# Peptides against a protein of PDB entry 6RGO, part 127

Target 1, 392 residues: chain A of PDB entry 6RGO
Amino acid sequence: MALKLLGFNQDATCFSVISSNKGVTIYNCDPFGKCFELEKSTSNDEELDFLVEMLFSTSLIAVVDKTIGASKRKKLKIVNTKRKATICELTFPHEIMDVIMNRKIICVVLKSDQIFVYDISCMKLLRTIDVRGEKLKSTSKFRNSEAVGDIGVRVSLSTDNNSILCYSSYSKSDKENAPLNDIVVFDALKCIQINVLPAVHQSNIVCIACSPDGMLMATASEKGTIIRVFKTIDTENDEPILVNEFRRGSRPSRISEMKFNHDNTLLACVGESDTIHIFALPVTTTEADANEDDTLQQSSHSLSSSINGLQYISKGLANRFGKIIVSKIPTQSQQRHVAYIKIPENAKYRIGFPKDTTNTIHICGEDGNYLVYSIPRNEVGPCTLVKSNTFD

## One batch from the design tools (peptide; made by RFdiffusion4, then SolubleMPNN)

Design b2_p9_6_s2 (from b2_p9_6, 6 letters changed)
Fold by OpenDDE base, seed 4:
Structure b2_p9_6_s2 (fold): chain B 392 residues (1-392), chain A 9 residues (1-9)
Amino acid sequence: as target 1 above (392 residues)
Amino acid sequence: PEIVEIELE
């Protein structure tokens, strides 16, 4: 049967899949098993497509029927799985492209490049963000982008209650076809823009991950060769802070999903390649605890070696193009993965990090495999398979 | 886990 993966929930306790014959199934990860099913309303041989976002291990899901031919692509249903009841139905002016949530906020992304921000507790609209409207203020031309269905606003939301929303925006460039290569950091609760990261890639951003605490953000472009990690809120001299630059590979490959682990020590990425890559983030030791004990008087010698380092004043021409943030950060040695998982070629996989086990990753495939891997701490190498289950 | 089925109207 053709499976389509929807993904893991925020804490990787559940994942959702579309089965062509059954509709949507939600699986619990531990103990492994089906916990919820949505039957398809149509008897037609239509290709099933859904958005299903689950709120952690709760009975709340957001559902969008995106089935080919269905007029329902503009409808969001909020469903209580325990009550088997629709709590709320919202109709939008445009097709729903994405839905993300945490315990406070639901964000609905439309094909119009609008983000609707709701208070989850009452489904009250807090804000409509018009990413095109912001572009029009900065760039004179409407992108009549009816064409490339793959290039739209990307979003990620912190899983904590701070509700930091990161979204892709159009760069302020005089180019008619400004890329979606800016990031806006938005407080979804207060409805305030916190930060803007201009031109974080040269091409459109296709994947964003916010850390669980909202303090970090990972970005990947259409090329998917470089992943950049930024601080979301903090700035240095009014400039965005690049924490890491990771190399996924030398060959272009689309990244479909990225996730931070719960403690922000790992970033995983998956996509069209045969490899899930896991990168280590440097633990920012807050300097606070280093003040105590090492009074050790090591008297070691004052070797004064006068190395006359040549000040090569490279008067490099400051070309007028919007300074990609990366040009000011000293060439961070592009770090490679610390761990990896090999996956079947052409199988789409999703990734999730469980909350309680920071060195464990959950993955599921359209091949019907749910796999739990242990991530090596001290060595660069393959992850170890710990548990496997199959689903249909 | 109890399977909870819902028809999408």
Scores: peptide ipSAE 0.018, ipTM 0.564, DockQ to the pose 0.066
Fold by OpenDDE base, seed 3:
Structure b2_p9_6_s2 (fold): chain B 392 residues (1-392), chain A 9 residues (1-9)
Amino acid sequence: as target 1 above (392 residues)
Amino acid sequence: PEIVEIELE
């Protein structure tokens, strides 16, 4: 059967798939099994396409039927899975491209490069963010969005109640073809822009991840060779906003998904490559816990010395051109993965980090495999398979 | 785990 992966929920307790025969199926991870099915609305052998976002382990799902007709692709349904009932239906002016949520906020991304921010509790519209409207103030020509294929606004939302929204924006360059290479950090509850990270890549951003607490964000461009990790908020200390730069590989490859673990110690990425990469993040020790373990300090010192060299270049240029966040980190300081998982070639996989086990990763494939891996702590190497299940 | 029922008020 043709399976299409929708992904894991926020805490990796469930994952969603499209089955050509059944429609949408939600699986529970532990104990493994089906927990919900949404039947297809049509008897036709048409290729099923859906967006489904599940709110943690709750009865709440957001559903967009993309299978047939421009009208369905503009409708968001909020469904109670226990009651098998539609609670709310919203219709948008343009096709829905993405839906993300947490316990407070739903964000709906449109093909128009608009983000609609809702209070989930009452489905009240809090804000419409027009990512193109900011570009149009600088560039008079609406390029018809038809010619710019798979490149749209990317979003990520913190899973906590702070509801930090990170989204890709167009650079302020007077070029008619300004790339989606800026990042905006937005407080979705207060509806306030809290930061702007200009030119975080040279090309369009195709993947964004926000940390669960909203303090970190990861970005990848269409090249997918370098992953950058940033602080979302400027700290009062002269600390660099760019915290990490990771090398996924030397060959271009699209990254489809990135996720932080729940304690911000790991970043995983998956995409078109045969390998899931897991990177270690430096633990920001708050000054209080500095007493015991001497051994982890040696790896942090090598990064701080290379970053201090970047502060000298930034002070001279910062006065004339606004926050230059991405100075060329020397290619030698790019960290590699600490762990990896090999996946079948041409199989699309999705990733999730469970809350209770920081060194465990959940993955699922369009090949019908649900796999649980243990991540090595002290060694660079392959992850160990702990559990395997199959789904149809 | 039971899917926790959420009502939108």
Scores: peptide ipSAE 0.026, ipTM 0.650, DockQ to the pose 0.462
Fold by OpenDDE base, seed 5:
Structure b2_p9_6_s2 (fold): chain B 392 residues (1-392), chain A 9 residues (1-9)
Amino acid sequence: as target 1 above (392 residues)
Amino acid sequence: PEIVEIELE
């Protein structure tokens, strides 16, 4: 049976899949089991495609039927899973590309490069963000949307109530073919732009992850060789703060998903490679002035490898065209993974971090495996498999 | 975890 992964919810307590025979199924992670099923409405041999966004472990889901048929791809259904009832239906002018939510906000991304921001409590439209509208002031030619396959606006939303929205935007260039390599940071509640990170990669951004608290953002381009982590709100001399630059690999490979853990200590990435990579973020120890004198001599030679987190202020090199490109951190200061998981080649996997266990990662595959791994704390190495389940 | 019912007003 062909399974298609939809992903984990915000706290990795549930995941959703499309089964060719059953339609959309939601699984609970612990105790493991089916908690909801949305049956296929049509007997047609058409390949099932859906967007499903869950609101944590609640009865609220957003559903888009992306099966062949232009009318359904423009409809967002809000469904109560306990009642098996549609409680709201919204119709958009263009195909829905993505849906993301938290306890306050629903963001709907259209093929038109528009983001519709809704208050979840009443489904009131708060803002329409036109990512092209900023570009249309500079370039009159619509890119024919047909040739823009995988290159659309990418979004990520903080899972907290602060509702920090990060989205990819077109670089301010007089070129008709400006890349989606800028990032906008947006307060989705107040509907205010907080920050703009110009040219964070040389090519289009294909993956964005916001931290749960909205304070950090990870970005990856079409190359997927380097991941950059930025502060979302804070700036230094009106320049973006690059916190980390991670090297996934030397070979180009698509990154499909990235996630921060709940305490912003780990960043995981998954994609078309045989490896999930887990990177450690520098813990900003606030030097609490613990002046307390307690003399206990215990001589444990903890090799504190002082990762001198050199604050590389990325001096943006203004090229001859006034484009600030984030200076590449020297290849010697590019951090590698601290942990990894090997996955089958060509198996699509999704990742999630549970809230209560910051050193645990949940993964699920289109191979029908749901796996829980423990992340090593003190050594660089493979993750340890703790729990496995299968689904159909 | 149990699926919590959300009523949207």
Scores: peptide ipSAE 0.029, ipTM 0.662, DockQ to the pose 0.455
Fold by OpenDDE base, seed 1:
Structure b2_p9_6_s2 (fold): chain B 392 residues (1-392), chain A 9 residues (1-9)
Amino acid sequence: as target 1 above (392 residues)
Amino acid sequence: PEIVEIELE
């Protein structure tokens, strides 16, 4: 059967899939098993397409049917899985491209490059962000957006209650074809812009990940060769702080998903390549805790010595034209993965980090495999398979 | 966990 992966929930306790014959199925990770199914209402041999976002392990899901007709693609259903009931239905002026949520808010991304921010408790609209309207205020030119295929506004939301929203925006350029290579950091609860990171890549941003606490963000462009990690809120001399620059590979390859683990020590990425890459982030030891654990430092020095050399605080040279050139970390100092998982080239995979085990990663494939891997701490190498299950 | 089935209307 053709499976399509929808992905993991925020804490990797569940994942969602589309089965061509059954509709949407939600699986529980531990104990492994089906916990919810959405049956296909139509007998048509149409390829099923859905957006499904689950709120952690709760009975709340957001569902968009993208299979049938232009009208359904504009409808968001909020469903209580335990009651088998629609709680709320919202209709949008344009096709829904993405839905993201936490315990406080729902963000709905439209094909119009609009982001609708809702209070999840009452489904009240808090803000409409018009990314095109912001571009028009800066550049005065409409892009005929109908012809731009897979390139739209990308979003990521912190899983905590601070509700830090990161989204891609258009660079300030007099050129009609300005790329989606700026990042805006937005407080979704207060409805205020916190920060703007200009021109973080040379091409359009296709993947964004926010850390669970909202303090870090990772970005990848259409090239998918370099991943950049920034602070979201903190700035140095009104300039963005680049924390890390990782090299995924030398060949261009689309990154479909990135995730931080729950303690911000690891960043994983997956996409069209045969490899899930896991990168180590420098632990910001606050100076206070450095005094006690002097004995365990010796074994971590081999991995940390490659990290400590990257204290090149990239002083962004604000050039005379107000372009913050994020100083490229020299190619020699670009960090590689610390761990990896080999996956089939023809199978799409999704990734999730469980909350309780920071050195464990959950993955699921369109090949029907749900896999749990242990991530090595002290060596660079392959992850170890701990558990495997199959689904259909 | 029990499977909860819902038809998408």
Scores: peptide ipSAE 0.018, ipTM 0.530, DockQ to the pose 0.064

Design b2_p9_6_s3 (from b2_p9_6, 6 letters changed)
Fold by OpenDDE base, seed 2:
Structure b2_p9_6_s3 (fold): chain B 392 residues (1-392), chain A 9 residues (1-9)
Amino acid sequence: as target 1 above (392 residues)
Amino acid sequence: MEIVEIEIS
């Protein structure tokens, strides 16, 4: 049977899949099993295509049926899984490309490069963000750049209640084909732009992850060789703070998903490569609670990776090229993964971090495998398989 | 898994 992965929910307690025979199935991770099924709306042997976003372990899902006709692709259904009822239906002017949510906000991304921000509690529209309209205010020519292929606005939302929305935006360059290489940081509750990170990559951003607390974001371009981690809110001299730069690989390969763990100590990435990479983030020890005297001599060989905070010394070469965040991190200083998982070639996998176990990662594959791995702490190496289940 | 019911008014 052809499986298509929809992904994990925000805390990796559930994942959703499309089965060609059944429709959408949601699995619980622990105990492992089916928790919800959405039957096919059509008897036809058409390839099923859905967006399904689940709100944590709640009865709320957002569903878009993309299987048939341009009209269905424009409809968002909010479904109560316990009642098996549609509680809200919204119709958009354009095809829905993505849906993300937390306990406060739903964001709906359209093919028009519009982001509709809703209060989840009442489905009230808070904001329409027009990413093209922001570009057009800078570039006078309405080229309907038919977004050639799979290049659109990418979004990520913090899983906390602060509801930090990170989205890709068009560079302010006078070029007709300005890349989607800026990041906007947006307070989705207050509907305020907090920050703009200009030209974080040389090419279009194809993957964004926001940390659960909204304090960090990870970005990857079409090349997928470098992952950059920035602070979302904090700036240094009105300049973006680059926290980390990770090398996924030397060969170009698309990254489809990135996720932080719940304590911002790990970043995982998955995509078209045979390898899930896990990177360590520097633990910002807030020096606050250094006072409790407990003498447990456990030799914390603090891998003081003296990541010298590379001061963004803006040497004032006011050359007319928009401020590209050029990595000042020498290519030799680019951190590699601390852990990895090998996955089958050409198998699409999705990743999730459970809340309660910061060194555990959940993965699921279109091969029908749900796998739980333990991440090594003190060594660079493979993750250890802890649990495996199969689904259909 | 406890299914939390969300009511949208």
Scores: peptide ipSAE 0.028, ipTM 0.669, DockQ to the pose 0.503
Fold by OpenDDE base, seed 4:
Structure b2_p9_6_s3 (fold): chain B 392 residues (1-392), chain A 9 residues (1-9)
Amino acid sequence: as target 1 above (392 residues)
Amino acid sequence: MEIVEIEIS
């Protein structure tokens, strides 16, 4: 049977799968077992395709039937699983590409590069973000919508109540084919743009992860060789703060998913490669707790190092070529993974970090494996398998 | 945990 993974919920307590024979199944992680099923309405041998986003371990799911031939690709259903009832149904002008949510917000991404932001409590539309319309204000040429291959707007939402939305946007370059290589940071509650990170990669961004608290974002391009981690809100001299630059590999490989753990100490990535990579993030010690009283009077010997006067050579010709201010992302030393998991070649996996165990990762595969791994803390090496279950 | 089934109409 072909399984298709929909992924973990926000706290990795559940994961969703499409089974060709059954429809959508939601599994609980602990105790492991089926908790919800959506049966397919059609007996046809059509390849089932769905979007299912679950709100944590609640009875709230968002469902989009994307099955071929289904006129439903533009329809979002909000379902109460416990009541077996549709709470809300929304129809969009274009195909739904993605749905993300937290306890406050639902974001619906359309094939038109529009993001519809809703208050989850009442399904009130708060904002329509038109990523193409923003581009058209900067670049006069309509891309014909037909040639938009597998590259669309990518989104990630913080799992906290601050509801920081990160999305890919088109670079303000005069190029007809501007890549989706900018990131916009958006307060989804206030409907305010907080930050813009220009040209974070040379090619289109294909994967974004927001940290649970919304303070960090990770980005990967079509190359998937480098992962960059930025501050979302904070800037230094009006420039984006690059926190980390990680090297996944030397060969191009698509990254399908990235996740931060709950305390922002780890970033995991998965994709088309045989390896899940886990990277360590620096613990930002907030200097606030270092106010303990250690009055050690170490005598400040003032070594007055002589500032050698580098002469100001004034050469003046400001040639007017539009400097694409590629923000010089400081060339941080590219870090490697601290941990890894080997997965079967050609098996698609999804990843989730449970809230209560920062050194545990949940993974599930289209091979029907649900696996729990322990992440090593003090050594670089393989993760240890702790639990395994199978699903169909 | 009770399995809750819904038909996708």
Scores: peptide ipSAE 0.020, ipTM 0.557, DockQ to the pose 0.064
Fold by OpenDDE base, seed 3:
Structure b2_p9_6_s3 (fold): chain B 392 residues (1-392), chain A 9 residues (1-9)
Amino acid sequence: as target 1 above (392 residues)
Amino acid sequence: MEIVEIEIS
């Protein structure tokens, strides 16, 4: 049977899958088992395509049936899984490309490069974000999307109540073919743009992750060789907004998903490669707890490779060209993974970090495997398999 | 799994 993975929920307590025979199935991770099924609406042997986003371990799911007809691809259903009932149905002017949510906000991404931001509590529209803006409306002939792989707006939302939305935007270059290589940081509750990161990659951004607290974001381009981690907010301190640059590999490979763990100490990535990579983030020690005397000389060789090589291009050019945030970090300072998981080359995998265990990762594959791995703390190496389950 | 019921008003 063909399985298509939809992914983990925000706390990795559940994952969703499309089964060609059953429709959408949601699995609970612990104890492992089916918790919800949405039957296919059609008897036809058509390839099932859905978007499903689950709100944590709640009875609320957002569903888009993409299987049949252009009209269904424009409909968002909010479903109560306990009642097995549609609570709300929204119809959009264009095909829905993505749906993300937290306890406060639903964001709906359209094929028109529009983001609709809703208050989840009442399904009130808070904002429509037009990523193309007014100037690009005239020259954007619909790229006949047949030949250029579906380069659309990418989004990520913080899982906390701060509701920090990160999205890819077109560079303001007057070129008709401007890449989606800017990042906008948006407060989805206040409906305000809080930051803009220009030209974070040379090519289109294809993957974004926001940290659970919204303080960090990770980005990857269509090359997928370099992952960059940024602060979402400019701190008053002269601290660089680019906090990390990671090398996934030397060969181009598309990254499909990235996630931070719940304490912002780890970043995982998965994609078309045979390897899930896990990177360590520097712990921002808040200076406050420096008073307790406990002399545990754990010689953590902090791989504080001092990123001394951020040559501050002098203050003088910053006034005319918006903050050039991406100084070329020397290729030598690119950190590698601290841990990895080998996966089958032909199976798409999704990743999730559970809340209660910061050194555990959940993964699931279109091969029907749900796997729990322990992440090594003190050594660079493979993750250890702790639990395995199968699903159909 | 405790299913938390959410009502959208």
Scores: peptide ipSAE 0.026, ipTM 0.661, DockQ to the pose 0.480
Fold by OpenDDE base, seed 1:
Structure b2_p9_6_s3 (fold): chain B 392 residues (1-392), chain A 9 residues (1-9)
Amino acid sequence: as target 1 above (392 residues)
Amino acid sequence: MEIVEIEIS
């Protein structure tokens, strides 16, 4: 059967899939099994397409039916799975491209490059962000929306209550063809812009991940060769702080998803390649706790020596035109993965980090595999398979 | 967790 992956929830306790015959199914990870099914109303052999976002392990889901007709693609249903009832239905002026949520906020991304920010508790609109309107304020020319293919506004939201929203924006350029290569950091609760990171890649940003606490973000462009990690809120001399630059590979390959683990020590990426890559982030030891555990320092030096060389605080050259050139970390200091998982080349996979086990990763594939891997701590190498299940 | 089925209307 053709499966389409929707992904994991925020804490990787559940994942959702589309089955061509059944509709949407939500699986619980532990104990493994079906926990919710959403049946298709139509007997037609139409390719099923849905957006489903689940609020952690709760009975609240957001659903968009993208299968049938231009009208359904503009409707967001908020459903209580336990009551089998629609709580709220919202209709938008344009097709819904993405839906993301936490315990406080729902963000709805439209094909118009608009982001609608809602208070989840009452479904009140807090803000409409018009990413094109911001571009038009900087560049007077309307781009006809129809010719912009698979490149839209990308978003990521912190899973905590601070509700830090990171989104891709258009560079301030008089060129009609300004790329979506800026990042805006937004407080979704206060409805204020916190930070702007200009030109973080040379091409359009196609993937963004926010850390669970909202303190870090990862970005990847259409090339998918380099992943950059930035601080979201903190700045140095009003300039963005580049924390890491990771090399996924030498060949271009689209990254579909990135995730931080719960303690911000790992970043995973998945996409069109045969490999899930896991990168180690430098542990920001606050100077206070460095005093007691002097004895275990010797074995960590081999992995940390490659990390410590990256204290080249990239002084952004503020060029005369207000373009912060994110100084490229020298290609020799670009970190590789510390761990990896091999996956079938033609199978799309999704990734999730469970909250309670920082060195465990959950993955699921359109091949019908749900897999739990252990991530090696002290060695560069393959992850170890701990648990496997199948789904249909 | 009990399986809950809903029809998409």
Scores: peptide ipSAE 0.021, ipTM 0.554, DockQ to the pose 0.065

